# Peptides against a protein of PDB entry 3H8D: the designs that were tried, part 40

Target 1, 122 residues: chain A of PDB entry 3H8D
Amino acid sequence: DMKRQQRFFRIPFIRPADQYKDPQNKKKGWWYAHFDGPWIARQMELHPDKPPILLVAGKDDMEMCELNLEETGLTRKRGAEILPRQFEEIWERCGGIQYLQSAIESRQARPTYATAMLQNLL

## One batch from the design tools (peptide; aimed at target 1 I11 C65 T72 L74)

Design b2_p21_1_s2 (made by RFdiffusion4, then SolubleMPNN; from b2_p21_1, 12 letters changed)
Fold by OpenDDE base, seed 5:
Structure b2_p21_1_s2 (fold): chain B 122 residues (1-122), chain C 122 residues (1-122), chain A 21 residues (1-21)
Amino acid sequence: as target 1 above (122 residues)
Amino acid sequence: as target 1 above (122 residues)
Amino acid sequence: SEAEARRQRFVDLIAEALAAQ
């Protein structure tokens, strides 16, 4: 159902190992989420010291946020919500198009707004 | 083509009559734009002293921004771009759904992302 | 359960992010 609200979020995270270090010693990562209505469609993690992690619904459910959007509280966190392009820019840069495409081709991707959009794009 | 980037913007404006007044005497309005790819799909104006103005492509072209998105420079103006929901919330509150619906029914609305989405909603 | 653990990870992530801001 393409009428669903597409919403994107970004929050910082500090690695558990760095949690109790001085601020200057905490490496910040970034956690991205694309919600297709209430449920996550894509997730992305930028790490300071390892490659980005790209995750798509259906394929990577085990590693993705299982909270619905309202449960996350992200909509109530100032500064968490980002513009679609702010997500897509990073997604694209990280090879997300190819990743999602491969997931679609392997029939691992759950249909989402993201999958539909990719199919429109190609 | 639903793959087009949907982007939303809001900028303040001061009425010409108030332009040279002291800041406290300047009434601020808000100009909203929804761009479906390069071209405007919806425009909305919040005025401090008169009803909101709602405009949809096809019907209201004469009163809408005729510049393409890049020409507007809005993408380069810090703070101008807003989240889709930030537009939609106001649009909805101002009766935009009904306005667009009427434009569709009268065959005045140009097909846009907005018209498609409304058709999905109804 | 593992399911609960997964859920908790994201709860913690979000909570930590909220605290960090």
Scores: peptide ipSAE 0.212, ipTM 0.656, DockQ to the pose 0.339
OpenDDE base, seeds 1, 2, 3, 4: peptide ipSAE 0.207, 0.210, 0.211, 0.211; ipTM 0.640, 0.645, 0.649, 0.645

Design b2_p21_1_s3 (made by RFdiffusion4, then SolubleMPNN; from b2_p21_1, 14 letters changed)
Fold by OpenDDE base, seed 1:
Structure b2_p21_1_s3 (fold): chain B 122 residues (1-122), chain C 122 residues (1-122), chain A 21 residues (1-21)
Amino acid sequence: as target 1 above (122 residues)
Amino acid sequence: as target 1 above (122 residues)
Amino acid sequence: SKAAELRKRFEQLIEEYLAAQ
């Protein structure tokens, strides 16, 4: 059911190894999430020193946020919620379309809003 | 086809009568738009001195933005695009659900994403 | 497992970020 609310979020993170360093030595990463209704559909991580990480529901469940959206508190954090394109732009740049497509083809992807939209695109 | 991109925008406006007044005497209103794909589906206006105005496609076409989304330039105006809930919260507060429902019942509303979502809600 | 640790880390990250602001 595609009438579920699609919501996107982004929060910065500091690497554990940098947590006690001076501000100039703390490198910032970014954690992205796409929620299809209450559950995460896609997750993405931007790192200052390594390649982006792309994760999709079904395939990467064990490495993704397990909390439902309300449990995360993201909806209550001002500035965390972002526009769909703010997520998708980065997703596309990181090869997310191909990653999700591959997950669908291998039958690893759980059906989500994201899979449905991709299938309509292709 | 509900796969069309739903985009929401908000821009401030100053009443024509206030345009030449000092800053402390300029009262700010707000213009809201919901675009279902390239065309406006809902429009809303908040005023400092009068009731909100609610407009829906089909019924209020003559009083709504006539330009397609690209023609408006809203997508290129930094800060203009807002989250769906930023629109919907105000829409709901202003009685938008009832207004749209009434437009549907009177067969004045043009089918849009907004009408479809409301029909699924009711 | 490594997967469980990754999940836990990000859940903690979210909580810490939210609590810090």
Scores: peptide ipSAE 0.041, ipTM 0.518, DockQ to the pose 0.752
OpenDDE base, seeds 2, 3, 4, 5: peptide ipSAE 0.045, 0.041, 0.018, 0.020; ipTM 0.534, 0.537, 0.393, 0.524; seeds 2, 3, 4, 5 fail the geometry check

Design b2_p21_1_s4 (made by RFdiffusion4, then SolubleMPNN; from b2_p21_1, 13 letters changed)
Fold by OpenDDE base, seed 4:
Structure b2_p21_1_s4 (fold): chain B 122 residues (1-122), chain C 122 residues (1-122), chain A 21 residues (1-21)
Amino acid sequence: as target 1 above (122 residues)
Amino acid sequence: as target 1 above (122 residues)
Amino acid sequence: AAAEERRQRRVQLIEEYLASQ
């Protein structure tokens, strides 16, 4: 239930096309994840030169992390864990509220802490 | 059966310890996979500063990708798919033939396209 | 256990790469 711990993470990545470029040409992206207890609820990807990618559990399962939180090792990666607001601020800027709302209304979203909070907000 | 499509993939990775280092200190590794139909048959990991890792289905299941091919999303990732020879050349250089042969002889290898081809070669 | 942990870390690296596509 909603007593599950909500944990948030962010990891940088370099695009495959930039892997062998000079550092100044390696444009940084950011991978974000919201875990509702052991399972991912939301995923977000910031890219240097294309629109953000927003993903929500249920709707986008095939494009999201399939590992539970412990399996990811994120809790053991220094600097990976972020505060809830550090996730939500970016999520909101990227249109995440509307994206998740649409997923709920289309009955594609799996119920998570994220869906519950959104439904409480509306 | 052996009519299953054989597909091969390669993706680069940065070691966890190097994730936050300067680009010049992020040593690149390569993850290879051979899928025999939906399921992985062989996995191979090239590292910048340690010996290659070779893994074969059955013997090394606990260390290999547990997702089927579609679940990985590899087929949808540009530049990930490689030609059979691009996998096999590295596999052979890394001693993969002998590794798989040993796994077959010890009855640890799960029968796959890879085991069948090796048995046909011998 | 150690093998499983290694696998999980490798899968995570794969997922991170795939996310970058």
Scores: peptide ipSAE 0.071, ipTM 0.463, DockQ to the pose 0.435
OpenDDE base, seeds 1, 2, 3, 5: peptide ipSAE 0.064, 0.062, 0.055, 0.060; ipTM 0.548, 0.560, 0.561, 0.554

Design b2_p21_2 (made by RFdiffusion4)
Pose (drawn by RFdiffusion4):
Structure b2_p21_2 (pose): chain A 119 residues (1-119), chain B 122 residues (1-122), chain P 21 residues (1-21)
Amino acid sequence: KRQQRFFRIPFIRPADQYKDPQNKKKGWWYAHFDGPWIARQMELHPDKPPILLVAGKDDMEMCELNLEETGLTRKRGAEILPRQFEEIWERCGGIQYLQSAIESRQARPTYATAMLQNL
Amino acid sequence: as target 1 above (122 residues)
Amino acid sequence: SQAALERFLESMYEKRKEEEE
């Protein structure tokens, strides 16, 4: 019913902006948009646990802007294929995280919940 | 979900003459494919030593890869799949819009998602 | 748009800065 679009933003800690390149520890921010709305958000950090977020349970913590208002479709190198998101998501325990939110009635139905519930 | 049937692929390549040259002397080219479901709708090649090759379904059937999407194994090849914009950017810089528009005007282009997209643009 | 992208990237940066504080 809706187009699935995935984005990735590599980032460094704000405290690392003026250190030499070898001292800049990198992370990656990810978003899965189910139409205009974000279904999953993922953050890989060099200094703390991965942040996994799903629509519904984590609305407060997730990016609140819809797809158009982010400008992500405009940024070069930001969009990624579905597999590039799913591989990272699975290695972070994302399948169990979304499943746990589904069973405890904390997950808003999205293309992502439909995929896990099907298989 | 016509858009979901659209799949794009890119294979970087070098000539055999450059196989064992230093990495800086390996003149790379790129082969591209746009699949509209199981069939190639557009094929594109950037070459280090000759003009770019632009091919569209219908007009260029003899020159294009004859295999369908499953027969190629491209969906299984790591790093081969690209986003639509990665194909479109190169297609546009090669004159692909004019090439596809002409094939449509000469009615040589077989109707595909690519011809449908160019028509919605016009 | 480019302006929406700038605001979005700034907001991600400021959020990470607040978490470090």

Design b2_p21_2_s1 (made by RFdiffusion4, then SolubleMPNN; from b2_p21_2, 8 letters changed)
Fold by OpenDDE base, seed 1:
Structure b2_p21_2_s1 (fold): chain B 122 residues (1-122), chain C 122 residues (1-122), chain A 21 residues (1-21)
Amino acid sequence: as target 1 above (122 residues)
Amino acid sequence: as target 1 above (122 residues)
Amino acid sequence: SDAALERFLAALKERREEEEK
């Protein structure tokens, strides 16, 4: 259903090894999420020292947020919600279009808003 | 088409009569817009001294932004784009649901993302 | 809840650390 709310979030992703370090020694990563209605459609992780991680629903469920949007509390976390383009710009820069396309082609992707948009684009 | 991008914007609305006044005498209103793809679907104006103005596509075209989204330059104006809820919260508070519903019932509303969402809600 | 999210993130972080080894 294309009428579902599309909501995007970003939160800092600090590695456990850096949790107790001084701010200057904390390498800051980022965790991104795209929720298609109540459930996550895409997840993305930016790291200071390794390639970004791209994840799409269906293919990567085991590595993605299992909580529904309400359970995450993200809608109540100040500064967590971001504009769609703030997600998409990074997604595209990280090769997300190709990643999702591959997941669709391999029949691993669960249908989401993201798959619908991509299929409209291609 | 429910696949169109929904984008929301807000900019200050300074009354012409206050254009040349000192800052303390400039009453600040707000101009809101919801774009359903390239064209405006809803427009809203908040004023310091009068009721809010609600406008919906089809019914109020003559009073709404005539430019397509690209022509407005809003996507390039820093701070103009807002989250959907930042629009919807105000819209709902101003009686927007009832206003749009009335426009649909009178067959004055042009079909938009907003009408589709409302019809799904009601 | 925020706690549930934190648990998820913690588990994810641990998994990522294991992958880096």
Scores: peptide ipSAE 0.321, ipTM 0.603, DockQ to the pose 0.385
OpenDDE base, seeds 2, 3, 4, 5: peptide ipSAE 0.319, 0.314, 0.315, 0.319; ipTM 0.616, 0.621, 0.503, 0.625

Design b2_p21_2_s3 (made by RFdiffusion4, then SolubleMPNN; from b2_p21_2, 13 letters changed)
Fold by OpenDDE base, seed 4:
Structure b2_p21_2_s3 (fold): chain B 122 residues (1-122), chain C 122 residues (1-122), chain A 21 residues (1-21)
Amino acid sequence: as target 1 above (122 residues)
Amino acid sequence: as target 1 above (122 residues)
Amino acid sequence: SEENWEAFLKRFEERLRKEEE
């Protein structure tokens, strides 16, 4: 059902190289996830000093969160959940539409809410 | 499907009596809505100078938003959408659980995601 | 579980570390 609950999350990360530096010298990145029901549909990683990484279910499963949403604990982590637009705005800026479209065309994308929405958009 | 997309919104309102007053004398209230798919399930109104108003589908239809979500334009209004917990926190503080439970017991509540969740909670 | 989530995060961080090398 494309009516499934769509939930979005964001958590910060500090680069391993910065772990032992002073706070002012720690550059923060962001890990984003879109869950289509219990399972991840899209993942996105914003880095402070390199291009963003976009990941879609089916194509990039090995690099994406393999846990179902309940297993992640993200729903219980204060400040982790974000609004759909907070995810989509960044996704679009980073070329996510084109990335997902390419994954669909190459038959790499697993059908998700994201793929369905894109197919309606195009 | 209880997996339907749940979306929550909040918009401010100024009391009619304050419309022509200086900004410092305009007391702001808040209008909250929970949409279960396209249709409203719960509505809540926080007033600056009187008790909050709680409304549930089925019981309070005449006082609630009659438009489907798309018709409201809320999804296109910047800053209107809020996280589920931002709604639920206030709902709970205002006695919403008891209000909805009473509506169910009196057979006034229309079945919604909200009623289903409450029945699982109790 | 929380343990599984921590394990995932560890793998993520490890990937980040490798990319920094």
Scores: peptide ipSAE 0.317, ipTM 0.547, DockQ to the pose 0.445
OpenDDE base, seeds 1, 2, 3, 5: peptide ipSAE 0.315, 0.316, 0.296, 0.318; ipTM 0.596, 0.614, 0.643, 0.597; seed 5 fails the geometry check

Design b2_p21_2_s4 (made by RFdiffusion4, then SolubleMPNN; from b2_p21_2, 11 letters changed)
Fold by OpenDDE base, seed 2:
Structure b2_p21_2_s4 (fold): chain B 122 residues (1-122), chain C 122 residues (1-122), chain A 21 residues (1-21)
Amino acid sequence: as target 1 above (122 residues)
Amino acid sequence: as target 1 above (122 residues)
Amino acid sequence: SMENLERFLAALKERRAAEEA
């Protein structure tokens, strides 16, 4: 259902080892989520000292948020919601297009708005 | 081309008659725009003392911004870009769904992302 | 609240930390 609302979120991600350090010593990562309607379609993690992690529904379900959008509380957290482009720009820079394409070709990706858009782009 | 980027913007506008009044006497309105790729698809104006103005491409071209997105400079104006829902919530409250539907049925609306989404919703 | 999300994220953080070790 391509009419589903696409919503994007970002929240800071601090490693457990850094949690109680001084703020300047907390190497901050970022957790990103794309929700296609109530369910997550893509997840992305930026870390200070390792490669980005890209995850897509169907392929990476066990690594991704299992909560529906309402359960997350993300829509109620001030500053959590981001513009679509704010997600996509990072996704693209991290190789997300190729990652999702590969997941589609291997038949591992669950159909989502993201898969549909990519297929329309190609 | 449903893969076109949908971008939404909001900027304040002050009535010409209030332009040189004291700030407290400047009744502020809001100008909203939905761009479907490079071209405007919907425009909306909130005013302090008159009904909202809703405009859709094809039907209301002469009343709408004629500049393409790049020409507007909106993408470079800090704080101008808004979330899709920030536009849609106001649009819906102002009767935008019915307005666009009527424009489609009368064959006055130019096909846009907005028209396509509405048709998918109905 | 975001309690459930925070629990998920906490677990995720631990997994990521373990991967780095």
Scores: peptide ipSAE 0.348, ipTM 0.638, DockQ to the pose 0.327
OpenDDE base, seeds 1, 3, 4, 5: peptide ipSAE 0.348, 0.344, 0.347, 0.347; ipTM 0.623, 0.640, 0.629, 0.646

Design b2_p21_3 (made by RFdiffusion4)
Pose (drawn by RFdiffusion4):
Structure b2_p21_3 (pose): chain A 119 residues (1-119), chain B 122 residues (1-122), chain P 21 residues (1-21)
Amino acid sequence: KRQQRFFRIPFIRPADQYKDPQNKKKGWWYAHFDGPWIARQMELHPDKPPILLVAGKDDMEMCELNLEETGLTRKRGAEILPRQFEEIWERCGGIQYLQSAIESRQARPTYATAMLQNL
Amino acid sequence: as target 1 above (122 residues)
Amino acid sequence: SAEKKALGEERSRWVQEQVAE
C-alpha cells in the first residue's frame, strides 16, 4: 500500500567536533519510513546502548517529521537499501523489540509489524 | 507496487590486463542493470578505455545480458544492489534520457517501467 | 513525558540540520 524507504545518517558526538579525527567516535542513525510516516528508528551509539524505537510506543522519542519535511530524499548518501537497515536492526534485538511491543498492544500497525506477524 | 518490481545492480570491474597491477593503476569500470521484474529493462557500462555502453529492452536485446533476475544470482551477491538514483545519476550523465527518448520515438523501445517513467516525466 | 517529547523534537531538529549540511 505504501513505499518503504530507509535512511542512514552517520554522526559524531557534539563534544567531538574539534578533536583530532582519531578521537571522533562514530555512531549511526537509521529510519524506516512506511510511506510518509516513520515506522522504525534505530540509533547506534559508541558510548551507550543501541536505541530501538517503533511507531506507537515510541512516538514521543522518535523523529516527528514526516518524510517530505525531513529532506532526507534530498541528501546525498542518506538513503539505504532495506537489507542495510534490517541487518543492523536484527543484530540489535530489533525483532524481539518489535514483537514485545506488538504483544503488549504498544505497536502501531505498519509494514514492519505486518512483516513480523506474517512470519 | 510497480516500483517494488524495480531492482538495480552495479558491478565494478577491471580489465584482465590490470588484474595484478598496483591498486592505483587498476582502471575501474562499472556495469549496471535495471530489472523490471524478471527482465532487464536497461543495461549500462562505464569503461576505462572506450565509450559508455547504453542498452534498452526491445532495441538492444541482442547486446544485453540474456539471463533473468533469478538466473543471475545478483540478489544474492553482496554489495551488488544499488538504489534507483545511483543508476539514474549515471544513466543521465551518459545521455541515457536522450537514448531512451529516441528508442521510444522510433518505437524500438519495449514498454517497461523505464519507458513509463520517462513518459510521465514528459 | 516532557523529556520524551523533547527527545522527539531534538531528533527532528537534528535530522533537519544534518540534511542542511

Design b2_p21_3_s1 (made by RFdiffusion4, then SolubleMPNN; from b2_p21_3, 13 letters changed)
Fold by OpenDDE base, seed 1:
Parts: structure tokens; sequence; C-alpha cells
Structure b2_p21_3_s1 (fold): chain B 122 residues (1-122), chain C 122 residues (1-122), chain A 21 residues (1-21)
């Protein structure tokens, strides 16, 4: 149902390996999420020193946020929510379109708002 | 089509009457817009000294932005785009739900994403 | 599989921790 709210979030993260280093030595990454209604549709992780990680519902469920949106508390955290374009811009730069497309073609992607929008473009 | 992008914008305005007053005497208002794809679906104006103005497509076309989204340049104006909730929160406070509902019941509202979402709530 | 599940869980925990701060 396309009537579901599409909400996007970005929060910083520090790699577990850096967790207890001196603050100046902690390398910051970014965790992105696209929620299609209550459930995550896409997840993205930017790292300072390695390739981005792209994840899509259906294909990468086991590696993605397991909480529904309300359970995350992200909607109640100031500064967490971002504009759709702030997500999409990075998604596109990181090859997200191709990644999702491939997931669809391999029949691994669960239908989401993201898959629908992509299929509209094609 | 629910697949159309829903984008929201807010920009300040100064009343013409205050236009040439000393800056400290200029009372700021706020102009809000909800675009359902290329066309405006809802418009809202907050004023410092009078009731808010609520406008919905179909009913208030003559008083609303006549430009399509691209023509407005809003997407290219830094700081103009806002989150859906930033619009909706004000919309609700100003009685927007009732306003749109009434416009639907009177058969004045053009079907938009906004009308669809409202009808989902009812 | 177990490793993947654990990673997912850790990600969720990280979210909650950040939100709580």
Amino acid sequence: as target 1 above (122 residues)
Amino acid sequence: as target 1 above (122 residues)
Amino acid sequence: MKEKLERGRRRSEFIREWVAK
C-alpha cells in the first residue's frame, strides 16, 4: 500500500572496534534507514574506510534493523529524521539503484515502496 | 497515484504593509506548501496577527500557487524543504483536517494525496 | 545464518542506545 508513510533516518555510529578508543580515534560512520510504514525497506551504512553497505528488505532481512519503526524510537529522537532526498542522494551515489534492481531480478527483494518506485522508473 | 512524491516547503514572508518598515518592525509570516507530485495539494499561511489561512486544491485553486513545483524553484532553495510532519503538525493545529474534510464533503476538493490520506483515517 | 542474525540484532541495539542518549 503506497499510502504507508515513507520515513528516512540517519544516525551516526562508531564501529565496535573503535568503541573504546580515545574519542579522537573513533571513526564515525553513518547508518541510514528507509522505513516503509512500520518496517524497514532499505538500509545503508557509510563507513569512513570501507565500501558502503547497501541492504534491501527481503534480501538482507537478517542484517537489517529487526525493530519496527516505533520500537526504534527514531521518530522521537531529534535530529534523526532526514528528508527523502538526503537518503536517496546517497543511495544513488552508492549504487543503490542497481543493487535494488538486482535484488528484484533475482527475486530476493520483498515488495516495498522502494521496489515500486524503481519499477516505475524502468 | 500514490507513487507521486510528496514534498513540503516552508518559506517566510513579510507582509506588504511591513515591507519598508525598520527590520525590527517587520512581522514575519510563514508560507507552507504541500506538493503532490508536480502540483500543489495544500497551502497554508501563518500570520503573526491574524488567523491562519488554509487552502486545498480544487477548492482554493485561485488563491494557491499556480506554478508547478519545478517552476517554483523551491526544490533548489536551501532551507525551503521541510519534513512532512513539520507541515502536518501545523496543519493539524490550524484545523486543517476539518478544513479538508469539509472541502471533500462539499465536493470542492480535488483528489490528492491529502484527500486520500484523510479518507483513510475516517 | 546465526552470524547474520547477530549482526542484525546488534544493529538494532545500537539504534536504541543512540536514541536513548
Scores: peptide ipSAE 0.252, ipTM 0.543, DockQ to the pose 0.788
OpenDDE base, seeds 2, 3, 4, 5: peptide ipSAE 0.249, 0.251, 0.249, 0.250; ipTM 0.566, 0.565, 0.485, 0.552

Design b2_p21_3_s2 (made by RFdiffusion4, then SolubleMPNN; from b2_p21_3, 9 letters changed)
Fold by OpenDDE base, seed 4:
Structure b2_p21_3_s2 (fold): chain B 122 residues (1-122), chain C 122 residues (1-122), chain A 21 residues (1-21)
Amino acid sequence: as target 1 above (122 residues)
Amino acid sequence: as target 1 above (122 residues)
Amino acid sequence: DAERRARGRERSRFIREAVAE
């Protein structure tokens, strides 16, 4: 059902190796998530010194957050929720369209709002 | 039923933050699992630069492997299966006895072979 | 598969810890 609420979140993370460094040396990464209703549809990780990690439901289920939206606590984390475009801009910049397209074409992607929108675009 | 087969497994993992680093910079962790029949009873994660993670069924279900033993593919992964003592030695060293005991006393632990054995010991 | 699942659980743990801060 495409009527499910689409919600997007971003939280920072510090690499374990940088955990005890001075703030200026704590290279901050970013964890992004797109939830299609209660379940995650896309996940994205930005890192200061390595390529982004892109994950899509179905294909990457075992590597993605297995918690439903309520279980994550993201909706209760101040400043975590972001606008759709704040997610999509980064997603597109990181090659997410091509990544999801390939997952659809290989029949690895689980149908989500994201797959539906992409299939409407193409 | 305590007649269920007890099987133990260990596999290495690389932290997400180290995924794209050179091999020498990919600090290897170890993922341990105790399966009581088809379902996981205990999980343990050793890390190169942070404290071990101990997890027990019932208390930590949302952080543990949700796949049954056959679904994990561990039984088909060469070198993954280990002897009971290979698990227990690390478990004990990491404070697993106390961790499981606390889970039992707080009524958070799901009854497993591990809880039964501990309750027999104490 | 188990390794992938382990990474997933690690990511889930990160999320829970991050939101708890």
Scores: peptide ipSAE 0.212, ipTM 0.595, DockQ to the pose 0.610
OpenDDE base, seeds 1, 2, 3, 5: peptide ipSAE 0.182, 0.189, 0.210, 0.211; ipTM 0.561, 0.452, 0.589, 0.589; seeds 1, 5 fail the geometry check

Design b2_p21_3_s3 (made by RFdiffusion4, then SolubleMPNN; from b2_p21_3, 10 letters changed)
Fold by OpenDDE base, seed 1:
Structure b2_p21_3_s3 (fold): chain B 122 residues (1-122), chain C 122 residues (1-122), chain A 21 residues (1-21)
Amino acid sequence: as target 1 above (122 residues)
Amino acid sequence: as target 1 above (122 residues)
Amino acid sequence: SAAARARGRERSEFVRRWVAE
């Protein structure tokens, strides 16, 4: 929808357990977010040694970033913003389409740009 | 639409008249393109000393890039791909919304992701 | 659940910390 900007972000994270380890022992994960306008629509976490975490608005609100886009400061941090495909490629590889679809079918998903696009695909 | 990737590109160009001038006298223009899947949907040119040029699929096909996305090589050119907002901000500032709307109203615009989004906004 | 909210809050704080670096 032209009315809301779709913006995607990715930042690395180090597990709390690795925070005080030497650099060679700090395993990097990746935190992804899709903002549909000011509010997050999808969130995803890649880990070095466990399954990815997929989260969608409505279903997983409590577990997702609670900050609006401006509050995060991500738009002001160089290197955080990514292209849509950089998010979607990982999302698809992690089973995000199926996860979102299931959330829609169970009526847990809040309508977002993501749900709208998926519904057009299905 | 989730079925087609929307990809945006920007590359500088030097006017033919400035091609043989000293660097200080080479005025840069900017060439922008929006690809809706494999085919261009919108094209835009910024110039140092004349109005921007706006082009939309269907209406302006003869003046637009005739190559499909793969043929352009833009996806393999480092730094060419830009975020959607980097295109849209300039598009809006140049009057692109009005231009596209007019093309739709006159039935000259080929249906694209861009026309679909605009129609949802209007 | 409280646990879910805690995870969400943690994720939010992580983002803020990273941006502040």
Scores: peptide ipSAE 0.339, ipTM 0.549, DockQ to the pose 0.795
OpenDDE base, seeds 2, 3, 4, 5: peptide ipSAE 0.336, 0.339, 0.336, 0.339; ipTM 0.666, 0.688, 0.665, 0.679; seed 3 fails the geometry check

Design b2_p21_3_s4 (made by RFdiffusion4, then SolubleMPNN; from b2_p21_3, 15 letters changed)
Fold by OpenDDE base, seed 4:
Structure b2_p21_3_s4 (fold): chain B 122 residues (1-122), chain C 122 residues (1-122), chain A 21 residues (1-21)
Amino acid sequence: as target 1 above (122 residues)
Amino acid sequence: as target 1 above (122 residues)
Amino acid sequence: MEAARERGRRRSEFIRRAVAE
């Protein structure tokens, strides 16, 4: 049901190679998740020195978070939850619309709120 | 230094294809990790319907966890840590000794506690 | 394929760690 609650989260990550570097050399990335109800619908990673990674349910299940929303603990982490537009703005900038569209067209995308919204838009 | 603490962990996983199936149809796999100090030395996966996957540091780095032990959060996950023998028993059953031995002989294995122990045994 | 699955696992663990901090 598309009436499932849509929730979005963002948390920082530091590259393993930078973990023990001086603060000025620790280039921070960002991990984003869109949960359609309890399950992840979209995931993306912003990196300081490589292209963003976009992942959509169905197509990229193997590479995406396997935890349901409650299991992640994201709802309990202060500052982790973000507004829908905070996710979508980055998603759009990273070419997420086209990425998801292609996944739909190739019949690799699992139906989610994200696929429904995109299909309504197009 | 072989005096590094050896810690072992096991967590379940459900195949993506089974995630939305009924409980009786969700066949569970198991993910195992051996950490030699902060870094993974061995990893293996038990699957309900395919051969186990064995991975050793050096040879299989690309497919192994790249997080250090603290980053994994495994030490903070209740029930995740297991006894050495709980890992080794499965490792041996899955042919891990031979797998690691071959990795050593091919000079693909990175020296770890596991390689040292095997080399001491043989 | 196996590498992809492991990447997913790592991502999950990353989340777990991040939340725990």
Scores: peptide ipSAE 0.202, ipTM 0.582, DockQ to the pose 0.590
OpenDDE base, seeds 1, 2, 3, 5: peptide ipSAE 0.185, 0.179, 0.201, 0.199; ipTM 0.460, 0.548, 0.581, 0.548

